# Peptides against a protein of PDB entry 5EIB, part 74

Target 1, 366 residues: chain A of PDB entry 5EIB
Amino acid sequence: VDLEPGTMDSVRSGPFGQIFRPDNFVFGQSGAGNNWAKGHYTEGAELVDSVLDVVRKESESCDCLQGFQLTHSLGGGTGSGMGTLLISKIREEYPDRIMNTFSVMPSPKVSDTVVEPYNATLSVHQLVENTDETYCIDNEALYDICFRTLKLTTPTYGDLNHLVSATMSGVTTCLRFPGQLNADLRKLAVNMVPFPRLHFFMPGFAPLTSRGSQQYRALTVPELTQQMFDSKNMMAACDPRHGRYLTVAAIFRGRMSMKEVDEQMLNVQNKNSSYFVEWIPNNVKTAVCDIPPRGLKMSATFIGNSTAIQELFKRISEQFTAMFRRKAFLHWYTGEGMDEMEFTEAESNMNDLVSEYQQYQDATAD
Target 2, 366 residues: chain A of PDB entry 5EIB as posed
Amino acid sequence: VDLEPGTMDSVRSGPFGQIFRPDNFVFGQSGAGNNWAKGHYTEGAELVDSVLDVVRKESESCDCLQGFQLTHSLGGGTGSGMGTLLISKIREEYPDRIMNTFSVMPSPKVSDTVVEPYNATLSVHQLVENTDETYSIDNEALYDICFRTLKLTTPTYGDLNHLVSATMSGVTTCLRFPGQLNADLRKLAVNMVPFPRLHFFMPGFAPLTSRGSQQYRALTVPELTQQMFDSKNMMAACDPRHGRYLTVAAIFRGRMSMKEVDEQMLNVQNKNSSYFVEWIPNNVKTAVCDIPPRGLKMSATFIGNSTAIQELFKRISEQFTAMFRRKAFLHWYTGEGMDEMEFTEAESNMNDLVSEYQQYQDATAD

## One batch from the design tools (peptide; aimed at target 1 H125 Q126 G337)

Design b2_p24_8_s1 (made by RFdiffusion4, then SolubleMPNN; from b2_p24_8, 9 letters changed)
Fold by OpenDDE base, seed 5:
Order: structure tokens, then sequence, then C-alpha cells
Structure b2_p24_8_s1 (fold): chain B 366 residues (1-366), chain A 24 residues (1-24)
């Protein structure tokens, strides 16, 4: 789905364009112009019913519908405005199904679009209320990984999207192969989300290796485990050492010893015990899938629910506040029918979320 | 046209708020 036809044409003409049904391509003509309100109230609102018709048709064809997965950017008008409209509409029609998102967070390092803080804040406000699970994929973290770890001199959107695709493949492993931990979206939510509003995850993928070093790297369970818990490997620009893990899931792929995985996972927890809450028992879950990803002998995917995610929301909030105090570009949003009070409500709810994470970070077992 | 957009947006906000209120 897109408000611009050119994006859909690119997907259709791409290497995998034939895997999607032509009737499942829903697109507009005018785009959202990087405006959340245009995505949510005008252009997106005109297109949403046609998208819902496709969603209904595909849902009816499912033997057992678990829920929905949305991939969207929070910086753009379509992904942010129309994406959150779709979430609201789908959740209304399917209140008993899981709403899962892969939400790409904007960064000034990657985009020069000045209104991204507005679109992101307005989106986070919707995600807090209307999603069950949100993977926070931060363009700042992706850029830093590409530059520092992968040794790419000029990271492209293609390089960033490669990391996104690897992460999405990793976190969905347990859904695609039977008999695994978190084999359905609801079990994942039960294991990962101790408090309903605190459903924002820091994903990570290992191995991340530069092309020049790939031939010299031995992939071992200890190396995967160490890299997976390294702050430099997080797909969200947060340092886990500045917070505490509420819950963790680790998904190993490839032929490896379950015993070795359990030993290394225990060692990393013990080494980092100060960065876990003590009042949630058995808050680390591990799965091993014998089927490696394409092109790798083994991999590990990390899912962390950490109070350190507040660093990401604080960054967005600071950028939002600096712009909103100047009333910059507000007329672009209000001209689409948006109320100015929605900005203050969204800011307030995101600040409340930050406060909730801090409260649970500071909580001790009585 | 601006008034029509404002009215449509207000109706959608009211609907979304009502849906959220029914879940709680």
Amino acid sequence: as target 1 above (366 residues)
Amino acid sequence: EAAARAARAAALRAHEAAVRARRR
C-alpha cells in the first residue's frame, strides 16, 4: 500500500514483484507530502476502505488468523498517517487479533525532512494505544551499524533496508517454523510484554560483519551471543546499559549445541545481571531453529524489551518540542483538518510513556 | 473545502476516541 503509484510500480517490477497478487496493490495518486495529517485525514482516508477490502479478503482465506504485521516509516506521511489509520481500522474490525508493527524511526542522519519529529510523535501516540507489539527499527542505529560495523563509507537506503529485512526474517523465525518458542504472535506478546503500554522492542541481529572481514570470521555461539547483547548491534539507538531489560528473547538459527547456547545465554545474563529487572522471573527466553538463514551457517536474533528505549522517545520528543514551540509548519497539518490539540496530546502521551519506563526501571523487588 | 476537511477530521477523531473508550 502506498499513496504514491511509483513505489508500487517499483515493487511490481522488482525481483519479487510476482509473489504478490496484482489486486493486492492498493495505491493513491497524490502522495502524503511527508504530512501525517494528509495520510490520516485526507488522502489516506480516501484510500483506506479499498485497503480494508483487501485485508478482509485475505483474512477470510486464512485457516487460522493470528493477527496483522505492518511495516511502515514514522517519518513519512503515508507510513505514519495512513499506517496508523489502518492500524486503528483493523483493530476495530479485529479486536481479538494481535497487531504487530515494524516501525522505522526517523533520524536527521538519514533524512533532511524537517517535519519527521511531528510525524513520529503523532505515530507513537497511535502505536501506544493500538498495537500489541512494536519493533523499533531506528534509522540512526541502522546508519551507525552500516558505517561503523559494516564499514560502508556512504550507507544507502538499500543498505539500511538490508538490515531491516534481516531483522524481520530473524524475529519471524518462530512463526514460520513449527515447534519453536513464541510460535504464535499471542505467545510472543505474553512472554515479551509484562505491561500493555510497554510493548516497544529493541531488535538486533548477529552476525553483522563487513564484507572485507567475512572470509576471516569463524561463526561461533559465544561470538553470536556477545555481539547480540552489544549496544553497537542494537537496531534502536539506545544503550541497554542505561536501562534495564524487562524481557528478552533470543532466537538462534543453524546447527549448534542447545547446551552451548544455554551456557552462553546464562553467562551473558550473569555478566549483565545489573541490566535486568530482578522482579520478573524467567524473563529471558531462548529458541534454537536448526534451519540457518540463507548465506549464513548460523545467526542469532535479539528481541529486547528494555527501559532504555526511553532514549529513543526522548530524542524524538526533544526534536518535536523544539519545532512545536516555534509553531513551525503547523498550518500544513491544520490545513488538512487536524486540530492543534492533537500535537499536545501526542507529546503528553509519549512523555507519559517515558515516565512509565523510568518508573519500572527504578522499581525494586519488595 | 477547509471546513469540510475539518468536519471530516473531527468525525474521525470522535470515532477513534469512541472505539478506544469501548476497549477499556
Scores: peptide ipSAE 0.572, ipTM 0.949, DockQ to the pose 0.737
OpenDDE base, seeds 1, 2, 3, 4: peptide ipSAE 0.483, 0.487, 0.462, 0.492; ipTM 0.932, 0.935, 0.927, 0.934; seed 3 fails the geometry check

Design b2_p24_8_s2 (made by RFdiffusion4, then SolubleMPNN; from b2_p24_8, 14 letters changed)
Fold by OpenDDE base, seed 2:
Structure b2_p24_8_s2 (fold): chain B 366 residues (1-366), chain A 24 residues (1-24)
Amino acid sequence: as target 1 above (366 residues)
Amino acid sequence: MEAEKRERAEKLRAFEKEVAAKRK
């Protein structure tokens, strides 16, 4: 789905364009112009019913509908505005199904779009209320991984999207292969989300290796485990050492010893025990899938529900506040029918979320 | 045109509030 037709043409012409049904391409003509309000109240609102018709058709074709998975950017107008509108509409019609998102967080390091903090804040407000699971994929973190870890001098959108794709493949492993932990979206939610509002995940992937070093690196379970828990490997720009893990899932892929995985996972938890909450028992889940990802002998994917995620929301909030205090560009949003109060409500809800994470970070076992 | 956009937005905000309220 896009409000711009050119995006759809690029997908159709791509190497996998034929895997999608032609009738499932829904697109507008006018675009959102990087404006959440255009995506949500005007251009997106005019298109959403046609998207819902496709969603219904595909849902009826499912033998066992678990839920929905949305991939969207929170910085743009379409992904943020129309994406969150679509979530609300799907949630109304399918209240008992899981709403899962891969939400790409904006960064000034990656995009020059000035209004991204507005789009992100307005989107986060909707995600807090209407999603069950949200993977926070932060362009800030992706850029830093590309630059520092992968040694890419000038990271491209292609480089960032490669990391996104690897991460998405990793976190969906248990859904795609039988006999795994978190084999369905609901089970994942039960294991990962101890409190309904605290459903924002820090994903990570290992191995992350520069092209020049790949040939010299042995992939071992200890190295994967160590890298997976390294703050530099998080796809969200948060330091887990500044917070506490509420829950963790680790998904190993490839031929490896389950015993070795369990030993290394226990070792890393013990070494990092101060970074876990003590009052949630059995809060680390491990899965092993014998099928490696394409081009790798083994990998590990990390899913963390950490109170450190508040750093991401604080960054967005600070950027939002700096613009909103000046009433910068507000007329672009209000001209689409928005009220200024919606900005304040969204900011407040995001700040409440930050406060909730902090409360649970500071909580001790009684 | 602006009035129509505002009315649409108000209806949608009301809708979203109802959807959110049903989850609690």
Scores: peptide ipSAE 0.617, ipTM 0.955, DockQ to the pose 0.844
OpenDDE base, seeds 1, 3, 4, 5: peptide ipSAE 0.611, 0.576, 0.614, 0.589; ipTM 0.954, 0.947, 0.954, 0.951

Design b2_p24_8_s3 (made by RFdiffusion4, then SolubleMPNN; from b2_p24_8, 16 letters changed)
Fold by OpenDDE base, seed 4:
Structure b2_p24_8_s3 (fold): chain B 366 residues (1-366), chain A 24 residues (1-24)
Amino acid sequence: as target 1 above (366 residues)
Amino acid sequence: MAEEKKALAKKLREHEKAVRKKRE
């Protein structure tokens, strides 16, 4: 789904364009112009019913519908505004189904779009209320990985999208292969989300591989485990050492010993015990899938529910506040029918979320 | 056009708030 036709043509003409049914391509003509309010109240609102018709048709064809998975950008107007409208509408029609998102967080290192902090803040406000699980894919982290770790002098969207794809493939492993931990979206939510509002995940991946570079060196289970918990391998620009893990899932892929995985996972927990909450028992879950990702002998994917995710939200909030205090570009949003109060409500709810994470970070076992 | 957009946006916000309140 896009408000711009050219994006759909690129998907259709792409190497996998034939996997999608032609009737499942829903697109607008006018675009959102990087404006959340255009995506949510005007251009997106005109298109949303056509998208819902497709969603209904595909949902009716499912033998057992678990829920929905949305991939969207929070910096643009379509992914942010229309994406959150779509989430709201789907949640209304399917209140008993899981809403899962891959939400790409904006960064000024990646995009010069000045209004991205508005779009992101307004989106996070909707995601807090209407999603069960949100993977935070942070363009800040992706850029830093590409530049610092992968040694790419000028990271491209292709390089960032490669990391996104690897991460999405990793976190969905348990959903795609039978007999795994968190084999359905609801079990994932039960294991990962101890508090309903605190459903924002820090994903991580090891090994980090550049596009076209095959890692010829086989990583060991100890090396994978150590890299997976390294802040430099996180797809969210947060340091886990600045917070506490509420819950963790680790997904190993490839031929390896379950015993060795369990030993290494125990070792990493013990070494990092100060970075876990002590009052949530059995808060680390491990899965091993014998099927490696394409081009790798083995990998590890990390899903962390950490209070350190507040660093991401604080970054967005600071950028938001700096613009909103100046009333910069507000007329673009209010001209689409948005109320200025919605900015204040969204900022408040995101700050409340940060405060909730901090409360649980500071909580001790009584 | 601006007043119509405001009216539509208000209606949508009120609907979304009402739906959330029913889930709580």
Scores: peptide ipSAE 0.581, ipTM 0.950, DockQ to the pose 0.739
OpenDDE base, seeds 1, 2, 3, 5: peptide ipSAE 0.571, 0.575, 0.543, 0.551; ipTM 0.948, 0.949, 0.942, 0.943

Design b2_p24_8_s4 (made by RFdiffusion4, then SolubleMPNN; from b2_p24_8, 17 letters changed)
Fold by OpenDDE base, seed 5:
Structure b2_p24_8_s4 (fold): chain B 366 residues (1-366), chain A 24 residues (1-24)
Amino acid sequence: as target 1 above (366 residues)
Amino acid sequence: MAEKKKKLAKELREHEKKVAESRK
């Protein structure tokens, strides 16, 4: 789905364009122009019914519909505005189904779009209320991984999207292969989300290796486990050491010893015990899939529900506040039918979310 | 055109709020 026809043509002409059904390409004629309000109230609102018709058709073709997965950018008007409109509409029609998102967070290091803090804040407000699970994929973190870990001098959107794809493949492993932990979206939510509003995840992937070091790197369970818990491997620009894990899932892929995985997972928890809440029993889940990812002997994917995710929301909030105090670009949003109060409501709800994470970070077992 | 957009946006916001409240 896109509000711009040119993006859809690029997908169709791409290496995998033939994987998608032609009838499932829904696009507008006028883009959102990086404006959440155009995506949500005008251009996106004109297109949403045609998207819902496709969603219904695909849902009816499912033998067992678990839920929905949306991949979107929170910086752009289409992904943010229309994406959250679509989430709201799907959640209304399918209230008993899981709403899962891969939400790409904007970064000034990656984009010069000045209104991204508005689009992100308005989107987070919707995601808090209307999603069950949100993987926070932060362009800040992706850029830093590409530059520092992968040793890419000038990271491209292609390099960032490669990390996104690896992460998405990792977190969906249990959904795609039978007999795994978290084999359905609902079980994942039950295991990962102890409090309904605290459903924002820090994903991570291992191995992350520069091209120059790849030939010298052994892929071992200890190395995967160590790298997976390293703050430098988080796809959200948060340091887990500044917070506490509410829940963790680790998904190992490849031929490895379950015993060795369990031993290494126990060791990393014990070494990092101060970074876990003690009042949530069995808050670390481990899965092993014998099928490695393409081109790797083994991998590990990390899913963390950490109170450190508040660092991401604080960054967005600070950028939002700096613009909103100046009333910068507000007329672009209000001209599409938004009320200025929606900005204040969204800012307030995001700050409440930050406060809630902090409360559970500071909570002790009585 | 602007007043029509405002009206439609208001109707959508009011609907979304009602739906969200019905889930609590």
Scores: peptide ipSAE 0.460, ipTM 0.929, DockQ to the pose 0.757
OpenDDE base, seeds 1, 2, 3, 4: peptide ipSAE 0.363, 0.294, 0.341, 0.330; ipTM 0.903, 0.876, 0.895, 0.891

## One batch from the design tools (peptide; aimed at target 1 G337)

Design b2_p25_1 (made by RFdiffusion4)
Pose (drawn by RFdiffusion4):
Structure b2_p25_1 (pose): chain A 366 residues (1-366), chain P 25 residues (1-25)
Amino acid sequence: as target 2 above (366 residues)
Amino acid sequence: AFTDEQIEAARERNARELEERAERA
């Protein structure tokens, strides 16, 4: 789905472009120009019923639908504006299905548009209310990993998407292969989301590799465990050691000692017990899958529900407030008939989300 | 999932909201 028609061509000319159902390409003529109001209201509304028809068709041919997963950026107009409209329409029509999103957060280091904080805040407001799980993929973190760790002086979207694809493959492994833990979206959600609004996850993985060089050695289980908890291996630009984990899911892929995995996971939990909330006993679940990802014999994937993610929302909120106080470019949004109070409503909801993460960060069992 | 009647009602509500927002602009 895109409002921009040129997106159809690039996907089709891609290696697996012909494998998609031709009828499932739903596109517009213009597209939103980084205007969330255009995406949602204006233009996305024009296009959205066509998308829902295709969604309804894919759903009726499902033996037992678990739910939906949406990939989109929060900084633009279409993936953000229309994407959240689609989520709201799907929530109306399929209210008992899990909604899961892979949402990329904007960063000034990657994209040169100052309205992106507007678009992201309006979107975060929708996701807080309407999604069950959201993987926070931070372009800030992706750029820093490429620039500082992978030493790529000029990171491209291809460099960033290499990190995203490795992460998406890792976090969906329990859904795609036989296993006991978090095998479906609802079971994963019940284990990861203690409070409905706090469903933004911090993903990480190890080892971090630059595409095309080179290999190995394969990591030891200790090396994997330590790196997957490392702040430098997170896809969200937050220091996990600045907050506390409410829940964690760890996924080890490849051939390895299940006993050694158990010992190392127990080791990181009790050496660093102060970083795991005490009022959620046994809040770290571990899954092993025998099939490694491509190019690797061993890998680990980390999924965290950490109070430290408030740092991501504080950064967006600060940029949003800096722009919104000067009312810059606001007429671009209200020109599409959007209420200015929707900006204030979204800002308040995001700041409320930050306060809630802090409340549980300071909470004690006593 | 929605029925056919519910789908048509949803499309009518969406069209109406677009007209209202165009007039408000």

Design b2_p25_1_s1 (made by RFdiffusion4, then SolubleMPNN; from b2_p25_1, 17 letters changed)
Fold by OpenDDE base, seed 4:
Structure b2_p25_1_s1 (fold): chain B 366 residues (1-366), chain A 25 residues (1-25)
Amino acid sequence: as target 1 above (366 residues)
Amino acid sequence: GPSEEEWRERRERTREELERLRAKA
């Protein structure tokens, strides 16, 4: 789905364009112009019914509908505005189904779009209320991985998207292969989300590989485990050492010893015990899938529900506040039917979320 | 968005859940 036709043409002409049903391509003629309000109230509102018709049709064809997965950008107008509109409409129609998102967080290191903090804040406000699980894919972190870890002098969207794809493949492993831990979206929510509002995940992947690197070093289970918990492998620009893990899922892929995985997972928990909350028992879950990702002998994917995620929201909030205090570009949103109160409500909700994370971070077992 | 009262109720529920978890630990 896009408000611009060019994106759909690119997907259709791509190497995998034929795997998608032609009738499932829904697109507009006029983009959102990087404006959340255009995506949510005007251009996106005109297209949303056509998308819902496709969603209904596909949902009816499912033997067992678990829920929905949305991939969207929070910096743009379409992914942020129309994406959150779509989430709201789907939730209204399917209130008992899981809403899962891969939400790409904006960064000034990656994009010069000045209104991204508005789009992100308005989106987070919707995601807090209308999603059950949100993977925070942070363009800041992706850029830093590409630049610092992968030594790419000028990271491209292609480089960032490679990391996104690897992460998405990793976190969906349990959904795609039967007999795994968190085999459905609801079980994932039960294991990962102890508090309904605190459903924002810090994903990570090991090994980190560039698109052009054919030489996959055979990592060992200890190396995978160490890298998976390293802040440099996190796809959100947060340091886990600045917070505490509420819950963790580790997904190993490839032929490896389950005993060795369990030993290494125990060792990493013991070594990092100060970075876990002590009052949530059995808060680390491990899955092993014998099927490696293509081109790798083994991999590990990390899903962390950490209070350190507040660093991401604080960054967005600071950028938002700096613009909103100046009333910069507000007329672009109000002209599409928004009220300034919606900005204040969104800011307040995000700040409340940060405060909730901090409260749980400071909570000790008495 | 949620009313101020709904926000208060959400914060209270979060606090109660935290207290329940502490009592189990």
Scores: peptide ipSAE 0.024, ipTM 0.490, DockQ to the pose 0.017
OpenDDE base, seeds 1, 2, 3, 5: peptide ipSAE 0.022, 0.020, 0.017, 0.000; ipTM 0.446, 0.376, 0.439, 0.263; seeds 2, 5 fail the geometry check

Design b2_p25_1_s2 (made by RFdiffusion4, then SolubleMPNN; from b2_p25_1, 13 letters changed)
Fold by OpenDDE base, seed 2:
Structure b2_p25_1_s2 (fold): chain B 366 residues (1-366), chain A 25 residues (1-25)
Amino acid sequence: as target 1 above (366 residues)
Amino acid sequence: GFTDEQWEKRRKEVKEELEKLREKA
């Protein structure tokens, strides 16, 4: 789905374009112009019914519909505005199904779109209310991984998207292979989300290795485990050492000893015990899939529900506040039918979320 | 690991404990 036809043509002409049904390509003509309001109230609102018709058709064809997965950006107008509209409409029609998102957070290091803080804040407000699980994929973190870890001097969107794809493949492993931990979307939510509003995950992937170092790096369970818990491998721009993990899932892929995995996972928890909440017992879950990802002997994917994620929301909030105080570009949104109150409500809800994470971070067991 | 029921119970207990802590602060 896109409000621009060129994106759909690119997907259709791509290496995997033929795996999708032609009728499942739904697109507009005018785009959202990086405006959340155009995506949510005007251009996107005109297209959303056509998308819902496709969603209904595909849902009816499912033997067992678990829920929905949306991949979208929060910085642009289509992914943010229309994406959150679609989430809302799907939630209304399928209230008993899981809503899962891969939400790409904007970064000034990657995009020069000045209104990204508005689009992101307005989107986060919707995600807090209407999703069950949100993987926070931060373009800032992806850029930093590409630059620092992968030693790419000028990271491209292709480089960032490669990390996203590897992570998405990792976190969905349990859904795609039988006999795994978190074998369905609901089970993942039960294991990862102790409180309904605190459903924003910090993903990570291992191994991350520069091209020049690949030949010299051994892939071992201890190294995967160590790297997976390293702050430098987090795909959300927050330091887990500044918060506490509520819950963690680790998904290992490849031929390895379950005993060794369990030992290393226990060791990393013990070494990092100060970074876990003490009042949630057994809050680290581990899965092992014998099937490695393509091109790797083994990998590990990390899913963290951490109170440190508040750093990501604080960054967006600060940028939002700086623009909103000046009423910068506000007329672009109000001209599409938005009220200024919607901005204030979105800001308030995001600040409340930050406060909630901080409260749970500071909570101690009696 | 925790069953779904055990995990739901624990989430409820933790929520109640946190609410009590907030009332004491």
Scores: peptide ipSAE 0.006, ipTM 0.301, DockQ to the pose 0.017
OpenDDE base, seeds 1, 3, 4, 5: peptide ipSAE 0.000, 0.000, 0.000, 0.000; ipTM 0.214, 0.213, 0.213, 0.225; seed 3 fails the geometry check

Design b2_p25_1_s3 (made by RFdiffusion4, then SolubleMPNN; from b2_p25_1, 13 letters changed)
Fold by OpenDDE base, seed 3:
Structure b2_p25_1_s3 (fold): chain B 366 residues (1-366), chain A 25 residues (1-25)
Amino acid sequence: as target 1 above (366 residues)
Amino acid sequence: GFSDEEIEKAREERKKKLEELKKKA
């Protein structure tokens, strides 16, 4: 789904374009122009019913619908505005189904779109209310991984999207292979989300290896485990050492010893015990899938629910506040039918979310 | 919240599991 036709043509012409049903390509003509309000109230609102018709059709074809997965950007107008509209409409129609998102957070290091803080804040407000699970994929963190870890001198959107794709494949492994831990979206939510509003995850992937060093790197369970818990490999731009993990899931892929995995996972928990909340027992879950990803002997995917995620929201809030106090570009949003109060409500809800994370960070076992 | 007893039980279970894994190594 896109408000721009050119993106759909790119997907159709891509290596996997033929795996998608032609009828499942829904697109607009005008685009959102990086405006959340165009995505949410005007251009997106005109298209949303056509998307919902496709969603219904595909849902009816499912033997057992667990829920929905959306991938979107919070910086643009389509992914942020129309994406959150679609989430809201799907939640309204399917209130008993899990809503899972892969939400790409904007970064000034990657995009020059000045209104990204508005689009992100308005989107986070919707995600807090209408999602059960949100993987926070921060473009800043992806850029830093590409540059520092992968040794890419000039990271491209293709390089960033490769990391996103690897992560998505990792986190969905348990859903795609029966008999695994977190075999369904609801079980994942139950394991990962101890508090309903605190459903924003830091994803990570291992191995992350530069092209020049790939041939020299042994892939071992200890190395995957160490890299997966490394703050530099988090795909959200926050340091887990500045907060506490509420819950963690680790998904290993490849032929490996379950005993070795369990041992390394226990060792890493013990080593990092200060970075976990003490009052949530058994808050680390581990899954192993015998099927490796393509081109790798083994991999590990990390899902962290950490109070450190508040750093991401604080960054967005600071940028939002600096723009909103100046009423910068507000007329672009109000001209599409938004009220200025919606900005204040979104800012308030995001600040409340930050406060909630801080409260649970400071909570001690009584 | 979880009780102190539930937390301690979970700690003991993790410790026991780790010791069992070490003995099988």
Scores: peptide ipSAE 0.149, ipTM 0.758, DockQ to the pose 0.008
OpenDDE base, seeds 1, 2, 4, 5: peptide ipSAE 0.007, 0.033, 0.007, 0.007; ipTM 0.362, 0.617, 0.316, 0.272; seeds 1, 5 fail the geometry check

Design b2_p25_1_s4 (made by RFdiffusion4, then SolubleMPNN; from b2_p25_1, 15 letters changed)
Fold by OpenDDE base, seed 2:
Structure b2_p25_1_s4 (fold): chain B 366 residues (1-366), chain A 25 residues (1-25)
Amino acid sequence: as target 1 above (366 residues)
Amino acid sequence: GPTEEQWKKMREERKKELEELKKKA
């Protein structure tokens, strides 16, 4: 789905474009112009019914519909505005299904668009209310992984997207192979989300491999375990050392000893005990799948629910507040039918979320 | 993280790649 036809042509002409049905390509002509309000109330609202018709058709063809997965950006107009409109409409029609998102956060240092703080804040407000699970992905974190860890001198969007793809494959492993821990989206939510609003995850992947670098030696189970808990492997632009883990899931893939995995996972928890909350028992879940990812002997995917994610929301809130106080570009949103109250409500809800994370970070086992 | 110039270059390279993919459509 896109509000611009040209992105759909690029997907169709891509290496895997033929795996999608032609009728499942739904697109507009005008685009959102990087405006959340155009995505949510005007251009996106005109297209949403056509998307919902496709969603219904595909849902009816499922033997067992667990839920929905959306991949979108929060800085643009289409992914943020229309993406959150779709989430709201799907939640309304399928209230008993899981809503899962892979949400690309705007970079804290480099903005692709001037209005990214508005688009992100308005989107986070919708994600807090209408998603069950949100994987937070930051392009700056991905770039830093490519540059610092993978030693790519000139990272490309292809390199960043490769990391996202590997992570998405990792976190969905339990959904695609029978007999695993977190075998469905609902079970994952129950294990990872102790409080309904605190459903924003920090993903990570090991070993970190670039496209074309066949030379990554297969890591051992101890090395995989150590890398998953390294702040440098997090794909969200926050440091887990500045918060506490509420819950963690580790998904190992490949032929390895379950005993060795359990021992290493226990060791890493003990070494990092100060970074876990003490009042959530058994808050680390481990899954092992014997089937490795393509081109690797073994991998590990990390899912962290950490109070450190509040750093991401604080940065967005600070940028939002600085723009909103000046009413900068506000007329672009109000001209599409938005009220200034919607901005204030979204800011308030995001600040409440930050306060909730801080409260649970400071909570002691009484 | 990357500089603004580095991001600009990445966007320009991606735009060219997407335009080439559209010509193959």
Scores: peptide ipSAE 0.283, ipTM 0.820, DockQ to the pose 0.016
OpenDDE base, seeds 1, 3, 4, 5: peptide ipSAE 0.212, 0.143, 0.202, 0.177; ipTM 0.799, 0.748, 0.772, 0.764; seed 1 fails the geometry check

